# Ledger of designs, part 120: peptides against a protein of PDB entry 6PSE

Target 1, 78 residues: chain A of PDB entry 6PSE
Amino acid sequence: PSEEEEYARLVMEAQPEWLRAEVKRLSHELAETTREKIQAAEYGLAVLEEKHQLKLQFEELEVDYEAIRSEMEQLKEA

## One batch from the design tools (peptide; made by RFdiffusion4, then SolubleMPNN)

Design b2_p25_1_s3 (from b2_p25_1, 18 letters changed)
Fold by OpenDDE base, seed 5:
Structure b2_p25_1_s3 (fold): chain B 78 residues (1-78), chain C 78 residues (1-78), chain A 25 residues (1-25)
Amino acid sequence: as target 1 above (78 residues)
Amino acid sequence: as target 1 above (78 residues)
Amino acid sequence: MEELKKEFEEKLEEMRKEEEEKEEE
């Protein structure tokens, strides 16, 4: 049997005391995993915002670069 | 009593059938939350990699910009 | 960028609602 099938059998055959302990364990793990999920999302959002700001800076620099390149080309052609 | 205390009492007073159902419910929610956490982490990592590549491109453009600026300054001073 | 931001924001909002619902209990 798969580990999942074995676990399912264990749950079905378990005594109330074990089941209560398992509910407590799962509740705790769920709470922790939920917190970690939130943290991961918050981190991802922060990085995304930083990337966006960097993209804006890159685009501004690109505009400035093209302006100088154009001016330099005009100076070289004169 | 807090809802947590009421839930705790419910778990303590619950019959095995309810407890088994609760274990199943919590296991399902934990699995889903875990999947969502992993997905959030993977997306965050992808954004971080994109930000890193953008940073490298920005730095390259900055070098090119400074090179053209310097050349233009030299041409204007001649 | 904006789409991914929206997905993260929606996910955060859902998670905050789940936490608020747990705090109200």
Scores: peptide ipSAE 0.172, ipTM 0.803, DockQ to the pose 0.119; fails the geometry check
Fold by OpenDDE base, seed 4:
Structure b2_p25_1_s3 (fold): chain B 78 residues (1-78), chain C 78 residues (1-78), chain A 25 residues (1-25)
Amino acid sequence: as target 1 above (78 residues)
Amino acid sequence: as target 1 above (78 residues)
Amino acid sequence: MEELKKEFEEKLEEMRKEEEEKEEE
């Protein structure tokens, strides 16, 4: 039997005291996992914002680079 | 009573059939929330990798920019 | 990038709403 099938059987045969404890356990784990999910999303968003800022800086540097390249080309042709 | 206190009372007074259903519900929600957490983490990691690649490109451009800047300064001084 | 940002923001908002709904119950 799969672990899932064994767990399902355990739940079916369990006494009320065990079931109440299991509800408490699962509720706690769900709350923690939910918090962790939120934290993961917040982290992802923060990294995305950092990436965006870096992209802007990169684009600014590209503009500056092209400006200097053009000026240098003019100086070499004169 | 807080909703949490009311829920706790409900769990304490609940029949086995309700408790089994609640275990099933919570197990399902936990599984889904866990999947979502993992997905969020994976996406965050992907963004981090993209940010890293962008940083490398930025650093390469900085090197090229400084090279051209230096060459241009030399041409202007000559 | 904006699409991914929007997805993260929507997901965060959904999660906050789910938390608020649990606090209001």
Scores: peptide ipSAE 0.110, ipTM 0.781, DockQ to the pose 0.122; fails the geometry check
Fold by OpenDDE base, seed 1:
Structure b2_p25_1_s3 (fold): chain B 78 residues (1-78), chain C 78 residues (1-78), chain A 25 residues (1-25)
Amino acid sequence: as target 1 above (78 residues)
Amino acid sequence: as target 1 above (78 residues)
Amino acid sequence: MEELKKEFEEKLEEMRKEEEEKEEE
């Protein structure tokens, strides 16, 4: 039997004491996993915001670079 | 009583049929939450890779900008 | 990028609401 089928049989045949312990275990794991999910989402959002700020800085530098490049080209041609 | 205390009492006083249903519910929610956590982490990683590529492009432009700025400063001071 | 930010903010808000609802149940 698959581990899933064995687990299903265990749940079906288990005594109330085991079932209460399993509810406690699953509740704890769910709470931890939920916190980790939220943290992962918040981290992803923070990285996206950092990427956006970096894009703005890159675009500003492109403008400044083109300005200096144009001035330099004018000075070299004069 | 807090909702946590009420839930704890419900688990302590529950019949095996309710406990089995609760194990099934919690197992399903844990599986879904785990999948969502992984998806959030994968998305965050993808954004990090995009940000890294943008950072490399920005650093290359900074080097080119500093080279032109230095050359222009030398020409203006001569 | 703005669209992606909005989608991610909406998902975060959904996740926070789901947790708040579970804490209130």
Scores: peptide ipSAE 0.108, ipTM 0.777, DockQ to the pose 0.129
Fold by OpenDDE base, seed 2:
Structure b2_p25_1_s3 (fold): chain B 78 residues (1-78), chain C 78 residues (1-78), chain A 25 residues (1-25)
Amino acid sequence: as target 1 above (78 residues)
Amino acid sequence: as target 1 above (78 residues)
Amino acid sequence: MEELKKEFEEKLEEMRKEEEEKEEE
């Protein structure tokens, strides 16, 4: 039997005291996992914002670089 | 009473059938939330890797830009 | 960046272990 099947049997045969304890355990784990999920999302968002700012800086530098490159090319061809 | 206190009372007074259903519900929500947490972490890691590559590209362009800028400055001052 | 990468990798590894442990339970 799979562990899932064994767990399902345990839940089905369990006394109310065990079930209450399991509800409490699962509620706690769910709360912690939810907090961790939110934290992971917040970190991902922060990195995304930093990446976005870096992308803007990169694009600005590309424009400036192309301007200088074009001017240099004109000077070398004249 | 807080919702948490009301829930705690509900769990304490609940029949085994309700408790079994609640264990099943919480187990399902925990599994889903865990999956979502993993997805959020994977996404954050992917964004971080993209940011790192962008940073390397930016630094390379900055070096090239400074080289051209310096050459241009020398030509303008000569 | 390396520290944050390690933190994400460690969290991912912990989460995978927790999932594997839950799949093994």
Scores: peptide ipSAE 0.122, ipTM 0.781, DockQ to the pose 0.124; fails the geometry check

Design b2_p25_2_s2 (from b2_p25_2, 15 letters changed)
Fold by OpenDDE base, seed 4:
Formats: C-alpha cells, structure tokens, sequence
Structure b2_p25_2_s2 (fold): chain B 78 residues (1-78), chain C 78 residues (1-78), chain A 25 residues (1-25)
C-alpha cells in the first residue's frame, strides 16, 4: 500500500483524540506553509522590481552609448 | 470569541466523522499550498536568473561605452 | 548570495515535494 493509502486507513481507523491532534498539526503546517508561500512571492516581487530598475538603467546607458557613438562618428568624418 | 477560538471549540466538540472530513480538507489544502509555494519559489528563481543575465549585458555595455568614451576623448584632444 | 539562499530554499522545497509525490505513488 502506498503511504497515502496507509495514511488514509489510519485516518479512517483513528480515535477522536488522534484526529483532533491531526487537525491541529495540519492547521499549524498549513499556516506556516501559507506564510512561506507569501514570503516566496514577496521575494519574487522584490527581485522583479530590482530587475525592472536594472532594465531602466540599461536603457539609459544604451541611449548614452548611441549618443557618444554618433558624436564619435561625426568627429571621424571631419 | 475569536474565529480561532470558535474553531478550536468546534474541533473539540466535533464528532469523528467531521474530524475525518476536516483532516481530509486540511490535507488537501496543505498539498495545494505547498505546490503553490514551490511555484512561487521557482518563479522567483527564474526572475533572478533573468536579472543576472541582464546584469551581465549591462556590464558588457558599460565596457563598450567606456571604450568609445575614451576613444572620443582622444579624438577631441588631437 | 541572494541567489544561493534562494536556490537552497527552493531545493529544500523541491525535496519535500518530491517526497510527498513519491508517497502518492
């Protein structure tokens, strides 16, 4: 039997005291996992914001680069 | 009473059939939340990798920019 | 690095998930 099937059997045969304890355990784990999920999402968002800022900086540098390239080309042609 | 206190009372007074159903519900929610947590983490990692690639590109452009800037300065001084 | 920390956390999460999936099979 899979561990899941064994667990299912345990739940089916368990006494109320065990079941109450299991509900408490699962509730706690769910709360923690939910918090961790939120934290992971918040981290991802932070990185995304950093990436966005970097993209803006990159685009600014591209503009500056093209400006200097153009000026240099003019100087070489003169 | 807080919702948490009310829920706790419900769990304490609940019949085995309700408790088994609650275990099943919580198990399902935990599994789903866990998957979502993993997905959030994977997304964050992907964004981080993209940010890293962008940073490399930015650094390459900085090198090219400085090279052209230096060449242009030399041309202006001549 | 932030990357390493994130990769470690992700690895831990994947390991737990894989263990849970194997238990379903």
Amino acid sequence: as target 1 above (78 residues)
Amino acid sequence: as target 1 above (78 residues)
Amino acid sequence: SLRKEFEERLAEMRERAEEEERERE
Scores: peptide ipSAE 0.157, ipTM 0.788, DockQ to the pose 0.108
Fold by OpenDDE base, seed 1:
Structure b2_p25_2_s2 (fold): chain B 78 residues (1-78), chain C 78 residues (1-78), chain A 25 residues (1-25)
Amino acid sequence: as target 1 above (78 residues)
Amino acid sequence: as target 1 above (78 residues)
Amino acid sequence: SLRKEFEERLAEMRERAEEEERERE
């Protein structure tokens, strides 16, 4: 039997004391996994914001670079 | 009573049928939350890679900008 | 370093999820 089938049988045949312990275990794991999910999402959002700020800085630098490049080209052609 | 205390009492007083249903519910929620956690992490990694590529482009542009700025400064001071 | 840390954490999460899935199969 698969571990899933064995686990399903265990749940079906288990006494209330085991079932209460299993509910407690699963509740704990769910709470931890939920916190980790939220942390992963918050990290992703933080990186997305950093990427957005970097993009704005890049676009500003592109404008400044083109301005200096154009001025330099005008000076070299004069 | 807090929702946590009320839930704890429910678990303590519950019949095996309710406990088995709760184990099933928690197992399902744990599996879903785990998948969502992994997806959030994968998304964060993808955004991090995009930010890294943008940073490399930004650093390359900074080098080019400083080169032109320095040349322009030398021409203006001469 | 941040990428490596994030990749390591993601790998650990995937490994745990795959182990749990294999145990259910």
Scores: peptide ipSAE 0.153, ipTM 0.789, DockQ to the pose 0.110
Fold by OpenDDE base, seed 5:
Structure b2_p25_2_s2 (fold): chain B 78 residues (1-78), chain C 78 residues (1-78), chain A 25 residues (1-25)
Amino acid sequence: as target 1 above (78 residues)
Amino acid sequence: as target 1 above (78 residues)
Amino acid sequence: SLRKEFEERLAEMRERAEEEERERE
């Protein structure tokens, strides 16, 4: 039997005391995993904000670059 | 009593059938939350890579900008 | 680097998830 099937059998055959302990264990793991998920999402959001700020800076530089390029072209043609 | 205390009492007083159902529920939620956690981390990593590529592009543009700025300064001084 | 830390953390999370899956199979 697969480990999943064995676990399922264990749960089916388990006494209330074991089941209560398992509920407690799973609840704890769920809480921890949830916190970790939130933390990962927060980190992703922070990086996204940094990327956005960098994108704005890039776009500003691009505008400045095009302005200088255009001015330089005018100077070279004069 | 707090919801946590009420839940704890429920678990303590619950019959095996309810406990087995709760184990199943929690196992399912844990599995889903784990997948979501991994997905959040993968998303964060993807955004980080995008930010890195954008940073490289920004630095390249900055070099080009300084080159044109310098050339223009030389032309204006001539 | 932040990237390396993120990759390491992601790898750890994947490993744990795979272990949990294997333990359930």
Scores: peptide ipSAE 0.156, ipTM 0.791, DockQ to the pose 0.115; fails the geometry check
Fold by OpenDDE base, seed 3:
Structure b2_p25_2_s2 (fold): chain B 78 residues (1-78), chain C 78 residues (1-78), chain A 25 residues (1-25)
Amino acid sequence: as target 1 above (78 residues)
Amino acid sequence: as target 1 above (78 residues)
Amino acid sequence: SLRKEFEERLAEMRERAEEEERERE
């Protein structure tokens, strides 16, 4: 049997005291995992925003760089 | 009593059949939430890596820009 | 956009979490 089937069998054969403990454990883990999920998403969004701002700065610098490169080329050819 | 205390009381008074159903419900929700957390973390990591590469490119361009700017300034002063 | 999709997904996650929290208050 798969681990899932084995766990399901364990739950079916368990006593009420074990089941109550398992409900408590799972509830706690779910709450923690939910918080961590939200935090991970918020972090990802923050990094995405930072990357976006950096991309804008990079593109602006590329424009400025090409402008200076072109001007320099003109000066050298004159 | 808080909703948490009410839920705790419900769990304590519940029959084994309800407890097994609750374990199943919580296990399913935990599995889904865990998957979503992992996906969010993986996305955040990917964006972070992209931001890092972009930062390196930006810094390289800054160096090149300053080099050309300096050379251009020298040409204009001569 | 990827950003919009991510923001929408985050909003849905927050809404679900807030609903679960309100059901506990």
Scores: peptide ipSAE 0.161, ipTM 0.797, DockQ to the pose 0.084; fails the geometry check

Design b2_p25_2_s3 (from b2_p25_2, 16 letters changed)
Fold by OpenDDE base, seed 3:
Structure b2_p25_2_s3 (fold): chain B 78 residues (1-78), chain C 78 residues (1-78), chain A 25 residues (1-25)
Amino acid sequence: as target 1 above (78 residues)
Amino acid sequence: as target 1 above (78 residues)
Amino acid sequence: SLKKEFDEKLEEMRRKAEEAERLAA
């Protein structure tokens, strides 16, 4: 039998005490998994903010670079 | 009573049929939440890779900028 | 590296998720 079929059989044949314990276990795992999901989302947001700040710095450097490039080109043409 | 206390009472007083249904519900929610956690992690990784590529482009531009700045400084000192 | 750590963690999470989904189907 598959693990799924074995687990299904266990749930069907279980006494109320085991079922209550399983509800408690699953509730705990669901709460932990939910917390981990939120933490993963928060991390992704933090990296996105860092990327945005880096993009602003990159665009500022592009402006400065083009200014110097243009000045250099004008000096060469004179 | 708090919602947590009411839920705890419900679990303690529930018949096996309700408990089996609750195990099934929680198992399904855990599977879905686990998938969502993975998706959040994959998104964070994708943003991290984009940030890394942007950092490489920024560092390349810094090298080009310093090269032109140095050339211009040498021309001004001559 | 941070990427390596993420990849290893993601692989472990995928393995656990596949098991959970199989049992919940």
Scores: peptide ipSAE 0.157, ipTM 0.813, DockQ to the pose 0.112
Fold by OpenDDE base, seed 1:
Structure b2_p25_2_s3 (fold): chain B 78 residues (1-78), chain C 78 residues (1-78), chain A 25 residues (1-25)
Amino acid sequence: as target 1 above (78 residues)
Amino acid sequence: as target 1 above (78 residues)
Amino acid sequence: SLKKEFDEKLEEMRRKAEEAERLAA
């Protein structure tokens, strides 16, 4: 049988004490996994904000660069 | 009682049929939440990589900007 | 690097998720 079928059989044949322990285990893992999911999302958001600030700085530098480039081009054409 | 205390009592008093159903429910939720956690982590990693590439582009532009600035300054001093 | 650490953690999570999904399918 597949691992899934074996686990399903175990659950079906289990005593109440084992089932309660399994509910407790799964509840704990679900809570932990949920917290980790939220933390990963929060980290992604923080990095996104940092990227956004960097993009603004980059765009400011692009403006300054184009200004100097244009001035240089005008000097060459005059 | 708190929701957690009420749930804990429910688990302690539950019949095997309810416990088996709860194990099944929690197993599905854990699988889904785990997938969502991975997706959140993958998104965070993608944004981090984008930020890194943007930083490299910014540094390249800084080099180019300083080169033009220096050339312009030399023209003014000549 | 942070990326390397993230990749290693992601691989671990993928392995765990695959196991959980097999049992929950």
Scores: peptide ipSAE 0.162, ipTM 0.815, DockQ to the pose 0.113
Fold by OpenDDE base, seed 5:
Structure b2_p25_2_s3 (fold): chain B 78 residues (1-78), chain C 78 residues (1-78), chain A 25 residues (1-25)
Amino acid sequence: as target 1 above (78 residues)
Amino acid sequence: as target 1 above (78 residues)
Amino acid sequence: SLKKEFDEKLEEMRRKAEEAERLAA
């Protein structure tokens, strides 16, 4: 039998005490998994913010680079 | 009473049929939340990889910028 | 590396998810 079928039979045949314990277990795991989901999202957000700051720095450097490149080109032509 | 205390009382006083339904509900929510957690982690990883690529591009531009800056400084001093 | 840690964690999460989904289906 599949684990799913065995678990389904267990739930179907279980006494109230086991069912209450299972509700408690699942509630706890759901809470933990929810916390981990939020944590993963927060990490993603933090990296996204860092990426955004890096992008701004990159764009600023591109502007400075083009300015120096243009000035150097003018100096070489003189 | 808090919602948590009310829920705890409901679980404690519930009939087996309700408890089985609650086990089923929580199992599905746990599965869904687990999928969402994975998606959040995958997103974080994707953003991290994008940030890494941007960092490499930034460092390459820094090298090129310093090369041009140095060359321009030499041209101005001549 | 952070990427390696993410990959390892992701693989662990996937295994757990597959088990949870199998039981919840």
Scores: peptide ipSAE 0.163, ipTM 0.815, DockQ to the pose 0.113
Fold by OpenDDE base, seed 2:
Structure b2_p25_2_s3 (fold): chain B 78 residues (1-78), chain C 78 residues (1-78), chain A 25 residues (1-25)
Amino acid sequence: as target 1 above (78 residues)
Amino acid sequence: as target 1 above (78 residues)
Amino acid sequence: SLKKEFDEKLEEMRRKAEEAERLAA
């Protein structure tokens, strides 16, 4: 049998005391996993903010580059 | 009583049928939350990769910018 | 914006987490 089927059988045959313990265990794991999910989301947001700042810097450099390129073109044509 | 205390009382007084249903519910929520955690992590990784590509582009532009700046300086000194 | 949507989703997740943690404590 699959682990899932074995677990299902265990749950079906379990006494109330085991079931209560399992509810407690699962509740704890759910809380931890939820916290980890939030942390992962916060990390993603932080990286997104860093990317955004980098994009702004890149755009500023593009403007400066085009300014110098244009000036250089003018100097070469004169 | 707090929601936690009320829930704890419910679990303590619950029949096996309810407890089995609660185990099933919590297992499902744990699975979903785990999937969402993974998705959040994958998103963060994707943004990180995008940031990395942008950084490479920025560095390339910096090289080009410095080359033109240097050439411009030489033209102005000649 | 993507950031705004992400922040809203994050806040929703925080509310759910607080509830889950409260029940699990």
Scores: peptide ipSAE 0.133, ipTM 0.801, DockQ to the pose 0.115

Design b2_p25_3_s1 (from b2_p25_3, 10 letters changed)
Fold by OpenDDE base, seed 4:
Formats: sequence, structure tokens, C-alpha cells
Structure b2_p25_3_s1 (fold): chain B 78 residues (1-78), chain C 78 residues (1-78), chain A 25 residues (1-25)
Amino acid sequence: as target 1 above (78 residues)
Amino acid sequence: as target 1 above (78 residues)
Amino acid sequence: SGLEKRLERAAREAREAVREELAAR
């Protein structure tokens, strides 16, 4: 049987005391995992913001680069 | 009493059938939340990779920009 | 970056948690 099937059997055969303990355990893990999920999302958003700022800087530099390239091309043609 | 205290009392007074159902519910929610946590982390990693690639492109453009700027400065001084 | 390391850690922890849940099943 799969581990899932074994766990399911354990839950079905378990005494109330074990079940209460398992509810407590799962509740705790769920709370922790939820906090971690939120934290992971916040980290992702922070990186996204950094990427956005970098993108703006890159685009600004591209504009400046094209301006100089164009000016230099004009100077060479003159 | 807090919602947590009320829930704790419910768990203490609950019948085995309710407890088994609660274990099942919590297990499901935990699995789902864990998947969501992983997804959030993977998204963050993807954004980091994108940021890294953008940074490399930015640095390359900076080098090219400085080269053209220097060349143009030399042309203007001549 | 520090943020990158934190995300990598979070991803690893999440994967481990899933593995543990699957193993507990």
C-alpha cells in the first residue's frame, strides 16, 4: 500500500487521543506553512520590484546610448 | 474566549468521526498550502533569474556605452 | 544576492515539506 493508504488506515484505526494530537500537529504545520507561503510571496514581490527598477535603468541607458550613437554617426558623416 | 480557545474546546469534546474528518481537512489544506508555497518560491526564483539576465545585459550595455562615449569624446577633442 | 539565497532556501524548505508530507502518507 502507498504511504497515503497506510496513513489513511492509521487515521481510521486511531484512538481519539491520537486524533486530537494529529489535529494539533496539522494545525500547527498549516499555520507555519501559511506564514512561509506569505513570506515566499513577499520575497518574490521584492525581487520583482528590484527587477522593475533595473529595467527602468536599462531603458534609460538604452535611450542615452542611442542618442550618442546617432550623434556620433552624424559626426562621422559630416 | 478566543477563536483558538473555542476551537481547542471543540477538538477536546469532538467525537472520533469529527476528528477524522478534521484530520482529513487539515491534511488537504496543508498539502494545498505547501504547493502554493512552493509555487511562490519558484516564481521568485524565476524572477531572480530574469533579473540576473537583465543585469548582465545592463552591464554589457554599460560597457558599450562607455566605449562610444570615450570615442566620441576623443573625436570632439581632435 | 541575499534575497536570492532566501528564495532558494524557501524553495528547498517547501520541497522538503512536500516530500515529508508525501512520505507521511
Scores: peptide ipSAE 0.099, ipTM 0.781, DockQ to the pose 0.082; fails the geometry check
Fold by OpenDDE base, seed 1:
Structure b2_p25_3_s1 (fold): chain B 78 residues (1-78), chain C 78 residues (1-78), chain A 25 residues (1-25)
Amino acid sequence: as target 1 above (78 residues)
Amino acid sequence: as target 1 above (78 residues)
Amino acid sequence: SGLEKRLERAAREAREAVREELAAR
C-alpha cells in the first residue's frame, strides 16, 4: 500500500485522541508553512526591488554612454 | 471567546467524523500551501538570476563607457 | 514582467493568508 493509503487507513481507524492530536499537528504545520510562503514571497519582492533599482542605474549609464559615443563621433568628423 | 478558543473547543468536543474531515481538510490545505511556498521560492530565485545577469551587463557597460571616455579624452587632446 | 506579477501575486496571497489566520485567532 502507498503511504497515502496507509495514512488514510490510519485516519479511518484512529481514536478521537489521535485525531485531535493530528488536527493540532496539521494546524501547526499549516501555520508554519504559510509563514514560510509569505517569507519567500517577501524575499522575492525585495530582490525584485533591487533589480529594479539596478535597471534604473543601467539605463542612466546607457544614456551617458550614448551621449559620449555621439560626442566622440562628432569629434572624429571634425 | 476568540475564534482560536472556539476552534479549540470545537476540536475537543467534535465527533470522530468531524475530526476525520478536519484532518482531510487540513492535509489538503497543507499540501497546497506547501506547493505555493515552493513556487514563491522558485520565483524569487528566478528574480535573483535576472538581477545577476543585469549586474553583469551593467559591469560590461561600465567598462565600455570608460573605454570610450578615455578615447574621447585623447581625441580632445590631439 | 510576467515573473514580477507572479511574485507580487504570491506575496499578496501570502499576506492575505496570514491576515486571515491572525483574524481567526
Scores: peptide ipSAE 0.111, ipTM 0.786, DockQ to the pose 0.085; fails the geometry check
Fold by OpenDDE base, seed 3:
Structure b2_p25_3_s1 (fold): chain B 78 residues (1-78), chain C 78 residues (1-78), chain A 25 residues (1-25)
Amino acid sequence: as target 1 above (78 residues)
Amino acid sequence: as target 1 above (78 residues)
Amino acid sequence: SGLEKRLERAAREAREAVREELAAR
C-alpha cells in the first residue's frame, strides 16, 4: 500500500485521543509552514527591491559612461 | 473566550468522525501551504540570482567607466 | 520580468492569506 493509503487507514482506525493529538500536530505544522511561506515571500520582495535599486544605478552609470565615451571620441577626432 | 480556546474546546468535545474530517482538512491545507512555501522560496532564489548577475554587470561597467575616466583625465592634462 | 511578476503575485497572495488569518482570529 502507498504511504497515503497507510496513513488513511491509520486515521480511520485511530482512537479519539490519537486523533486529537494529530489535529494538534497538524495545526502546529500548518502554522509554522505558513510563517515560513510568508517569510520566503517577504525575502523575495526585499531582494526584488534591491535588484530594482541596483538596476537604476546601473542605468545611471550607463548614461554617464556613454557621455564620457562620446566626449572621448570627439576629442580624438579633433 | 478566544477563538483559539473555542477551537480547543471543539477539538476536545468532538466526535471521532469530526476529528477524522479535521485531520483530512488540515492535511490538505498543510500540503497546499507546503507547495506554496516551496514556490515562494524558488522565486526568491531566482530573483537573487538575477540580482547577482546584474551586480556582476554593474561591477564590470564600473571598471570600464574608471578606465575611460582615467584616460580622459590623462588626455586633458597633456 | 515574468519572474518578478510571479514573485510579486506570490507575495501578495501570502500577505492576503496572513491578513485573512489575522482577521479570523
Scores: peptide ipSAE 0.097, ipTM 0.782, DockQ to the pose 0.062; fails the geometry check
Fold by OpenDDE base, seed 5:
Structure b2_p25_3_s1 (fold): chain B 78 residues (1-78), chain C 78 residues (1-78), chain A 25 residues (1-25)
Amino acid sequence: as target 1 above (78 residues)
Amino acid sequence: as target 1 above (78 residues)
Amino acid sequence: SGLEKRLERAAREAREAVREELAAR
């Protein structure tokens, strides 16, 4: 039998004490996994914000670069 | 009583049928939350890679900008 | 960065959890 089938059988045949313990275990794991999910999402958002700030800086530099490049080109043609 | 205390009482007084249903519910929610955690983490990694690529592009532009700026300064001083 | 390491850790842990779940099925 697969582990899933075995687990299903355990749940079906389990005494109330085991079931209560399993509810407690699963509740704890769910709470932990939920916290981890939130953390992962928050980290992703933080990186996204950092990328956005970098993009703004990049665009500002592009403007400055093009201005100097254009001026340089004009000076070299004169 | 708090919701947590009420839930704890329900678990303590519950019949096996309710407990089995609760195990099933919690297992499902745990699986779902786990998938969501993974998705959030993978998204964060993707954004991180995008930020890294943008950083490389920014650094390349900085080098080019400083080169032109320096050349322009030299030309203006001559 | 510290944030990058934290994301990588979360991703690794998440992948491990998936592998364990898949193995259990």
Scores: peptide ipSAE 0.088, ipTM 0.777, DockQ to the pose 0.087

